# Designs tried in a protein design run: peptides against a protein of PDB entry 5A53. Part 141

Target 1, 230 residues: chain A of PDB entry 5A53
Amino acid sequence: LVENVKQALFIPGQSCNKNLHDIMVDLSALKKPDMKRFNRKNDIHPFEDMSPLEFFSEKNDCSLMVLMTSSKKRKNNMTFIRTFGYKIYDMIELMVADNFKLLSDFKKLTFTVGLKPMFTFQGAAFDTHPVYKQIKSLFLDFFRGESTDLQDVAGLQHVISMTIQGDFQDGEPLPNVLFRVYKLKSYKSDQGGKRLPRIELVEIGPRLDFKIGRIHTPSPDMVTEAHKKP

## One batch from the design tools (peptide; made by RFdiffusion4, then SolubleMPNN)

Design b2_p18_3_s3 (from b2_p18_3, 11 letters changed)
Fold by OpenDDE base, seed 1:
Structure b2_p18_3_s3 (fold): chain B 230 residues (1-230), chain A 18 residues (1-18)
Amino acid sequence: as target 1 above (230 residues)
Amino acid sequence: MVYPDTSMDDVVDPSVFE
């Protein structure tokens, strides 16, 4: 079964800065080899005109896109876009807080390219609140691709942790989503003649705190169509 | 073991797909 791994396209917007570029490089490294990046800045405003993104989706055969923009109102903004049949399915703005850490801020650890991460989600809202459901769906779709039931547990090297930062009530601003990446290190512990494998989680980066911005939700018709195609 | 080589990323010029 050729896993129909979704391809991602990273697009620097006109307002893309060095920090966003560095974040883009580090985040896209987790998506290798199923990733493309544009070198040139593109003047794209996805909430005003989606046509350029649909064009790029089709031309690059990418159902996932990330637009990197920054403004005074939306600093370090990563707009995550999904397409279905090269048409916009959904979009979400995730603004990276200034406390971000790059891969260079952590111990350089080797990883195997193409290994699927395990995900952990912390916060009940990931299963109940529509925005956090979309975020959960997006990140699972972005990094896992099509869920083959074969949890190749033997190949598990990375864990991506997503945590909702605190509780919230209806009408309150949505808490940030804390994005963390860990490498699984197996140590042969010699405890009392039984070598029990100890697994330790080591943070490898990037470390991103996402502030939620604007959202485009799919139409009910597109949801129905997307669920009909395997 | 692959080192994250951020330098050898296949960078696509958008003009290649225009």
Scores: peptide ipSAE 0.018, ipTM 0.511, DockQ to the pose 0.021
Fold by OpenDDE base, seed 3:
Formats: structure tokens, sequence, C-alpha cells
Structure b2_p18_3_s3 (fold): chain B 230 residues (1-230), chain A 18 residues (1-18)
């Protein structure tokens, strides 16, 4: 089944800074060719008024959006938005910690554009906790390329790893999500005349630690409508 | 094989849609 690839729009907010711009550029490179970026800052506050984002979703035919903002309270904030029928489905704030690394901090490795990444999720909460379930769903939707049955076997070039940073109890602050990107590198080991294929994971970046911020969950009506579309 | 080259990134002006 060829699923329609969701298009992403990256939007600099009014408070977008150089670090967020660089992060936006590097993260959006992983979404090529299914990505658009605005070059101008837009004064958008999605938790106060969602209408501008719905407008951009419709006009750009993008069901995924990322708004880049920064404040003292919400530093290096990436608001991830999904739309359904050009209406806001869900939103989540993911604040990038200061220990981030850009693609320039790693050895440049070539990859084929448009190949579907393999995902790995570390932490039971990705399957049980509603916030981490939303994060898992979001990132799977965001970076899911053209799935052809043939690409799943022949085209595995990179892995996106998402890890919950530590255990937590009910009522405690939610641990950060560690976002890592790796390339699969095949080595021919010549050990004693037996060529054993060795596969190694090489980190390629970006490296992002996400602090979880505000969340908008879909209305029950929108959930029902989204499940009715095959 | 392509590098994640950001030099050829499509840049959209929001004013086209505002």
Amino acid sequence: as target 1 above (230 residues)
Amino acid sequence: MVYPDTSMDDVVDPSVFE
C-alpha cells in the first residue's frame, strides 16, 4: 500500500533564534523531499490562536507543521502540529536542550533521500503513557517516507532512535526524550577466511534531547473522523 | 547518494499565502 507521504512545513516564529534556525535546517533535511520552510518569521501563538496554522496547513497542503520559538520559559521550543482536513488535530511542545549537536558536528555520510527510516523506541511508556504514545505516533507520521513493500527490505539506510531518559512515577515531571539518528554501515570482516557481515550504527545527527511542554489532544470527534478514513 | 545539503533547501515566503 503506497500511503500518501505527509508534507511538513517548518515555520520560524517571531522569537526564532540562530540555534533554532540551525536545528530547523538539520531536522528538515531528514524530511526531504517532503518539506517546505518559511524564510520569514511569523508571529504565531498556537496555544492562544490556532487559526494561522490552519490557514498555513491549507494554503501549503501540509498536514505536518513545526513552529520554532524561544522564550525564557520555553527555550528552543519546537511545537509539532498535525492537522486533519486542515484543522488542528494535535500539538506538542518539544524544547531542545542546550547539549544539542548539528549535522556539522558529525562525520558527513551520504544517504538516499526519501528512504524510510527504521525507528527504535526505548521505554515502556511509549506504549502505555498517553503523552509518549502521542510522541511515538507523531514521529512515525513525521518521518514515514514512501513505504513500498520493496523499500522495507532493500533500502534500510538509517535508524531514528527515541529513548525516554529514565524512569518516572505518576505525578512526577515527564523525562526527556532523546532523539538520535544513525546510519547503518556494513563492514566485510575478513576473519579467518569467513566473511561475516558486520553492521555498525554510526551517529550522523542531529542529536536532540527534548523536554516535553504543553500538549493539545484531539477532540473525540476528530479522533472518530481520523479513524474513518482508510 | 546525497548529503543532507541544506544549500538547495526550498524556502517559501509566507507572504505568498498571507
Scores: peptide ipSAE 0.022, ipTM 0.524, DockQ to the pose 0.021
Fold by OpenDDE base, seed 5:
Structure b2_p18_3_s3 (fold): chain B 230 residues (1-230), chain A 18 residues (1-18)
Amino acid sequence: as target 1 above (230 residues)
Amino acid sequence: MVYPDTSMDDVVDPSVFE
């Protein structure tokens, strides 16, 4: 079954700055070859009018979009959008904290484009809390496409780690999500005459700490329709 | 060895669709 890998469109907003551009370049590199990027800034305000995004989804045949904006209230904001039938399914604002690291900040490791990363999620809220469930679903959908049960462990080169930064109670501000990317390095270590394969995780970037912003949740009708399509 | 080289970026100009 050729999984139709979801295509992503990266859109610089009117307020897109150099940092966001660099983040966009690095994050989109992880989505290659299944990504498109706009060069021109677009004045899009998705929580005010979603129509331009639906238009871009249809015209570019992209069911995933990332809008790059920055303001005093929403600095380094990456709005992640999913569409279904070119209509907005859900949206979430993820603001990148100032402590971000680019791929250039790490040792340049070559990786094979198109290999599906393994995901790790740290924090019980990824399975229980609606917002973190949406984030989990989004990132799985964004980078893995549809879950094939047969993760060829032999082809595993990358791990994307998502960690909820600390515990929280109901009514407290939602902790940041720590996004980390690792490359798996296999070493043959001769320890004690048995060659045990040693696997090491090497961070390759980007390193992003996401502050959660505004959320648009899918309508119940769209949820039902999205789950019906094979 | 594909570096995340910007050379393989599909860059779409939104003006094509405006």
Scores: peptide ipSAE 0.019, ipTM 0.516, DockQ to the pose 0.021; fails the geometry check
Fold by OpenDDE base, seed 4:
Structure b2_p18_3_s3 (fold): chain B 230 residues (1-230), chain A 18 residues (1-18)
Amino acid sequence: as target 1 above (230 residues)
Amino acid sequence: MVYPDTSMDDVVDPSVFE
C-alpha cells in the first residue's frame, strides 16, 4: 500500500519570536517538499479553541500542523497538531530548550530533498507510555514521507534519532525528548587491503531538546475511524 | 561517532491532558 504523504503547515503564533522562526525554518526543511509555512502571525490558542486549526487544515489540505508560540510559562513552544478528516485528532506541546542548535551551527552538507528518513527511538517508554507512544507516532507520521512496500536502503540518507532523557518512574515529571538528525556518510576504509565500506553518522541539525507540555488525546471514536482507513 | 552533547535540562513537569 502506498500511503499519500501527509502535508504539514507551519503556523507562527502571535507570540512567535526569532528563535522559533529559525527553528521552524530548519525543522520544516526536513519536511520539504511536503510543507507550507505561513508568513503572518496568527492569534491561535489551540487548547482554548481548535476551530481555527481545523479551518486551516481543510483550507490548506494539511493533516499536520505546527503552531509556534512563546510565553514565560511555555517558552519556545511547538504545538504539534494532527487532523483526521480535517478535525483535530491529537495535539502535543513540545517546548524547545534554550540549548538548541540550528542547521547553521553544523557543517553544511548537501542532501536530497524529499528522501525518507530512518527513525531510531531510544527508551522503552516509546512503546509503553501513552505520552511517548503519541510522540513516536506523531514524528513517524510527520517525517516518514511516502510509504512504499520496498524500502530502498540505497536511498537512505538521513536518520532522525529520538531519545528519552533518562529514566523515570510513574508520577515523576516526564523527561525531555532529545531530537537529533544525522546524515549517513559512506567512506571507503582501507584496512589490510580490503576496502570495507564504512558508514558514519554525522549530525546535521537541527538539535532540539523537547520539554513535554499539554496534550490533547483523540476521542475513542476518532481512534477507531483512523485505524479503519488503510 | 561523535555523539552530540546532550544538555541535561531539568525534568519537566507532568504533562497535562486536556
Scores: peptide ipSAE 0.006, ipTM 0.331, DockQ to the pose 0.026

Design b2_p18_3_s4 (from b2_p18_3, 10 letters changed)
Fold by OpenDDE base, seed 4:
Structure b2_p18_3_s4 (fold): chain B 230 residues (1-230), chain A 18 residues (1-18)
Amino acid sequence: as target 1 above (230 residues)
Amino acid sequence: MSYPDTSTDDVIPASVLE
């Protein structure tokens, strides 16, 4: 089944700043060509009223949305929203730490638009803890392009790495998720006359450390309905 | 609540950012 590529809509909130705008531009570049961006700031408070987001989802035919907001309490906040049937499925706040790096901070490398990233997840909690399971699901869903059988092996250009920053126990604050993007670079190593292809990972950006904020989880009924549609 | 008039929202397709 060729899953239709989910379209993403990037929305500047009323409190969107230059840093968030730059982050939005760089992160959305990884979602090309399946991305739309608003230029206007929209006064949206998704944890107070979700109706505007459902409207945008339907009107723009986007099942993925990212709202860019910033406050003293929630600095550089990217609210990731997924919809199912244009209704809110889940939401998560991911606040970008101040140590972020933009694409401009890295060496410019040729990048082909529309190639699917390979994902790597570091941390057992991505498979066990509900919040990190949601994050894993979200990012896989967000950056998975068209499942074409042939593109997966022949077109591997970049890797998205997501790492849980350290161990944690129950009741402790959830560690940040380290988002990194690498390009695969093939080198010919001349070791002893045998040209062995060496593959190296070169960081290309953006570099984002996500602090986890508020979460909205789907109802059990919505989970069941979302899994019934292949 | 007046939904923002998305008819005037400058949606930039990813293709226009090239």
Scores: peptide ipSAE 0.020, ipTM 0.547, DockQ to the pose 0.026
Fold by OpenDDE base, seed 2:
Structure b2_p18_3_s4 (fold): chain B 230 residues (1-230), chain A 18 residues (1-18)
Amino acid sequence: as target 1 above (230 residues)
Amino acid sequence: MSYPDTSTDDVIPASVLE
């Protein structure tokens, strides 16, 4: 079963600024070719009214959306939305910390568009804590593309690393999620006359530290429907 | 392969904001 690659729509909100625009451009580049971007600002408040997002999901045939907004309370906020049947499945606010790095801050490495990244998750909470499980699920869903059973490891060019920034206890603020993107560089190193293949991970950006904001969880009914394998 | 720019403009219809 070739699962159709989920398409992403990037939406600048009314409060979208230059930094968010640049972040949007860079993050969306990782989703190419399965990405659309709006150039115009749209006044969307997804935690007040979700209907505009459902409309855009349907109209653009995108089951993934990212809304770019910024306020004093929610600076550099990327609201990640998933839809099922063009209805809101879940949402999460991920605020980009000011220490972000763009692709332009790294050595320009050409990468093949459309290659699936390998994901690495660092932190037990990605498997245990509901919020981090949602984040893990979201990012896997966002960037996995077509489920080809045989990801030929030989075709692996990118690694997306997501790390929970430190330990936390119940009732504490949830630590940030550190988003990092690496390119695998293979080169032959002549060490001692044996050409050993050397693989290096080179950070290519963007570098984003996500502060977790508001969350909308799916209804039990939608979970059931979304997990119905055809 | 340079994928074409998939940038589009869309606006929320008034009927969705009402």
Scores: peptide ipSAE 0.023, ipTM 0.566, DockQ to the pose 0.019
Fold by OpenDDE base, seed 5:
Structure b2_p18_3_s4 (fold): chain B 230 residues (1-230), chain A 18 residues (1-18)
Amino acid sequence: as target 1 above (230 residues)
Amino acid sequence: MSYPDTSTDDVIPASVLE
């Protein structure tokens, strides 16, 4: 089943700043070529009115959207939105911590655009906790690209790592999610006559620590409809 | 509140942003 690659639309909100713009550029580079970006700032408040996002989803044929906003309460906020049938499926606010690193902060490595990244998730909560399950699902949907059945390990160039920052108990604030991007480097080790392929992971950026904000969960009906599509 | 028809926002393809 060749799943159609989900297209992403990046939307600068009215409060979008230079840092968010730079983050948007770098994050969207990982989604190339399946990415669109607005140049104009749009005054969108998705938790107050979702209708503008549904309109943009339909008009641009994008089932993934990222709204870039910043306020005193929600600094460097990336609202990730998924649509189903151009209706809002879910939303999550992920605020980028000030310790972020851009692609320019790392050694430039040539990478092939459009290669499917491998995901790694660190933290049991990605499989048990509803919020982290949503984050896992979101990022898999966002970057999965074409579902080729052959995850040809030979074509694996990038690893996206998502780590829950520490343990937490019920009722505690949800730990940040550490987003890291690595390139696989294969080295031919000439050591000892057996050329063992050495694989090294090199961080390429961006480096983003996501603080979890507000969440909109799908209706049970939309969950059922979304799972019925093969 | 009528959101302005931002429908004419120039969607820049990712290729142009490099």
Scores: peptide ipSAE 0.019, ipTM 0.541, DockQ to the pose 0.026
Fold by OpenDDE base, seed 1:
Structure b2_p18_3_s4 (fold): chain B 230 residues (1-230), chain A 18 residues (1-18)
Amino acid sequence: as target 1 above (230 residues)
Amino acid sequence: MSYPDTSTDDVIPASVLE
């Protein structure tokens, strides 16, 4: 069964820096083999003109895109874009805080490429607040694609944890989303003659704290079309 | 708008990065 796994395209913007490049490399490694990366910088401003992204979506057959830009106002900005029929469905700016950690900052662990991560979401707003609902939907779509029921448990190697950093009230700035990646490590513990499988979570990186920026929400018509299973 | 000639954007497939 060829899973219609959504392909991701990583695009360095004109203002892409070394830190964003390194983050791009590490984050895209979690999407292997279902990712492409551009080596050249592209001058794209998705909130001013979306047409270049629609062109790249169609030309590369990628329904997921990540644009890497950095400015004084939007430092270490990862714009996540989804397309439907090669048209922009939604966009969200997620700015990586300076406290990020790369894969090189953690103990190197071997993992099998192409295994889908399990997700955990911490914070009620992921199910109630429209922005956090979009983030939840985006990351599930980005890494899992279409939910194939049974094979996901047998191949569980990674857990992606997404946590809303604290409580917030209406009118307050939206708290950051803490992105963490763990590997499941199975230990055979010989405790008391019964080998109980002990599973431990080991952080493997990257570690990213996302500040929420600008958002483009899908039109009601596009939502209806995207939810129409063929 | 002339989209940048993406024919020269070396799309490195993930399979080549292994």
Scores: peptide ipSAE 0.021, ipTM 0.554, DockQ to the pose 0.026

Design b2_p18_4_s1 (from b2_p18_4, 8 letters changed)
Fold by OpenDDE base, seed 1:
Structure b2_p18_4_s1 (fold): chain B 230 residues (1-230), chain A 18 residues (1-18)
Amino acid sequence: as target 1 above (230 residues)
Amino acid sequence: MHRIMTADDLSGVLLFEP
């Protein structure tokens, strides 16, 4: 089943500032060409009323949305939203820490639009803990791109690394998720007649440390419907 | 209508295990 590429809509909230705008631009560049951005601020409060997001999902044919807001309590907040049938499936607040780096902070490497990233996840909780399982699912779903059976490994130029920052126990605050983006550089190593391609990972940005905020999870019935294979 | 895929459904497409 070849599913069409999921489109992402980036929405600046009323409290969106320059830093969030810059982060939005850089993160959304990784989703090109399957990305739309609103140029105007929208007063949306998704945990109070989800209806405006469902409307935008349907109107723009975007099953992925990112709302950019900032407050004293939730600084540099990226609310990631997924819809199923233009209804809210899940939401998660990911607040960007102040130590973020933009693409401009790294060496300008040629970025090819439309390349699929590879993913690496570091931390056992990505497979066991419900919140980190949701994060893993979200980012994989967000960046999967076109479902082609052709593993065009030759077209894989980027690695997205997601790391849970340290260990945690039950009842403790959830550690941040470290988001890193690397470019694969292949060097022709002329070592002794065997050209083994040396692959080096070079960080290209953005560099984002995500603090986990509020979460909305689907009902069991919604999960069943959303996972149904046609 | 785009289904929600599990991480396991997507693992073969995007996960690089060295």
Scores: peptide ipSAE 0.246, ipTM 0.823, DockQ to the pose 0.661
Fold by OpenDDE base, seed 2:
Structure b2_p18_4_s1 (fold): chain B 230 residues (1-230), chain A 18 residues (1-18)
Amino acid sequence: as target 1 above (230 residues)
Amino acid sequence: MHRIMTADDLSGVLLFEP
């Protein structure tokens, strides 16, 4: 079953500021060509009323959404939303720390639009802890792109790395998730007449440290329906 | 209608495990 690529909609909220706009532009560039952005601010409060997001999901045929808001309590807040059948499946607030770096802060490298990222996840909690499992699932679903049967290595240009910042125990605040993007740089090394490709990772940005905020999780029934293969 | 990907669906994503 070849699943169509999920489309993402980036929505500036009423409180969207310049920093969030710049972050939105840079993060959405990684989702091209499967991305739409609104130019107008929308007054949406997804944890109070989800209906506007469901409307936008259906109207724009986007099963992925990112709402950009900022307040004193939730500064640089990116609310990631997934829909199933244009109904809200899950939501998570990821607040970008002030130490963020934009693509412009890194050495400009040529980037081919539409190539699939590779992923790395650092931290056992990505496989065990419900919140980090949701984050892992979200980012994989967000950036996976087209399912191809062949791992065309030529189609791989960048790595998205997600790291849980430090260890934590039960009842402690959840550590931030460090979002990093690297480009694969291939060098021809002439060693002994065999050109062994040397691959290096070069950070290209954006660099985002995500503080975890509010979460909405699907019902068990919605999980079952959303995982059903037709 | 797009499914939510399961962990098994993610096995085809080039997860570089260190």
Scores: peptide ipSAE 0.259, ipTM 0.823, DockQ to the pose 0.600
Fold by OpenDDE base, seed 5:
Structure b2_p18_4_s1 (fold): chain B 230 residues (1-230), chain A 18 residues (1-18)
Amino acid sequence: as target 1 above (230 residues)
Amino acid sequence: MHRIMTADDLSGVLLFEP
């Protein structure tokens, strides 16, 4: 089954500021051409009422949404939302730390829009801890792009790296997730008469450290329905 | 309807484990 690429809708909340707007622009650039952005601020509080997001999901045919809000309690907050059948499947607040870097902070590298990223996840908790499993699932789903036959390795230009910042025990605050984007540079190195392809990773941005906030998880019934293969 | 990816669907994602 060739599933159509999931479309993302970026929504500036009422409290969206310039920094969040810039982050939104840069992050959404990685989702081109499969993204929409609202130009108007919308007063949405998804953990109080999810109905406006379900409406926007259906109206815009977007199964992925990102709400950009900022407050004293939740500064630079990106709420990532997934829908199934235009109903909220899951939500997670990821607050961008102040040390963020935009694409403009990195050496401008030409990249082809719409290429499928590769992913790296660093930290065992991405496979074991429910919150980090959700984050892993979310970002894979968000940036997967087209299901192309991976035969054209030449089409793989970007690596999205997600790292859990340090070890933690049960009951401790959840470490931040370090979001990094790299471009693959292939060099033909002539070392000792064998042309070994040398691949270098060059950071291209954005650089985001995500603090984990509130989470909404799907019901077991919704999980079952959302995972059904037609 | 867009399905939610399962862990098994990750076989098509180039996961680089370091």
Scores: peptide ipSAE 0.246, ipTM 0.822, DockQ to the pose 0.617
Fold by OpenDDE base, seed 4:
Structure b2_p18_4_s1 (fold): chain B 230 residues (1-230), chain A 18 residues (1-18)
Amino acid sequence: as target 1 above (230 residues)
Amino acid sequence: MHRIMTADDLSGVLLFEP
């Protein structure tokens, strides 16, 4: 089954600042060419009224959205939204910690736009805990690109790494998710006359530590419909 | 209409298990 690439819409909220704008630019670069950005700020409060986001999803034919807002309570907040049939499926607030790094903070490495990422997830909770399962699903859905039956290994350029920062128990605050992006660098190593390919991961940015905020989850009926194979 | 990926759909992604 070949599925078309999901389009993403990046939306500056009314409280979007320079840092969030820069983060938006850098993160959205990983989604090119399947990305749109609004140039104007929009006063959207998705946890109060979701209707404007559903309207934007339909109008722009984007099933992925990211709302950029900032407040004292929710500093550098990226609200990730998915729609199914232009209706809100799920939402999650991911607040970027102040220690973020932009692409400009790393060595400029040339990369080809539109190549599929590989993914790594570190932490058992990505497979067991509902919130981290949602995060894993979201980022896979957001950045995987075109679904094809044939993996062209030659088209693999970068790795998106997501790590849960430390262990936690039930009732404790959820640890941050560390978002990292690496480029694959192939070296020809000559060890003993055998050319063994040496692959190194070089961080290319952005570097984002996500604090988990508010979450909206789909109804069971919507889950069933959204998971149906045609 | 784009479906939401299930956990089973992830098996085709080169997940590097640590």
Scores: peptide ipSAE 0.244, ipTM 0.822, DockQ to the pose 0.561

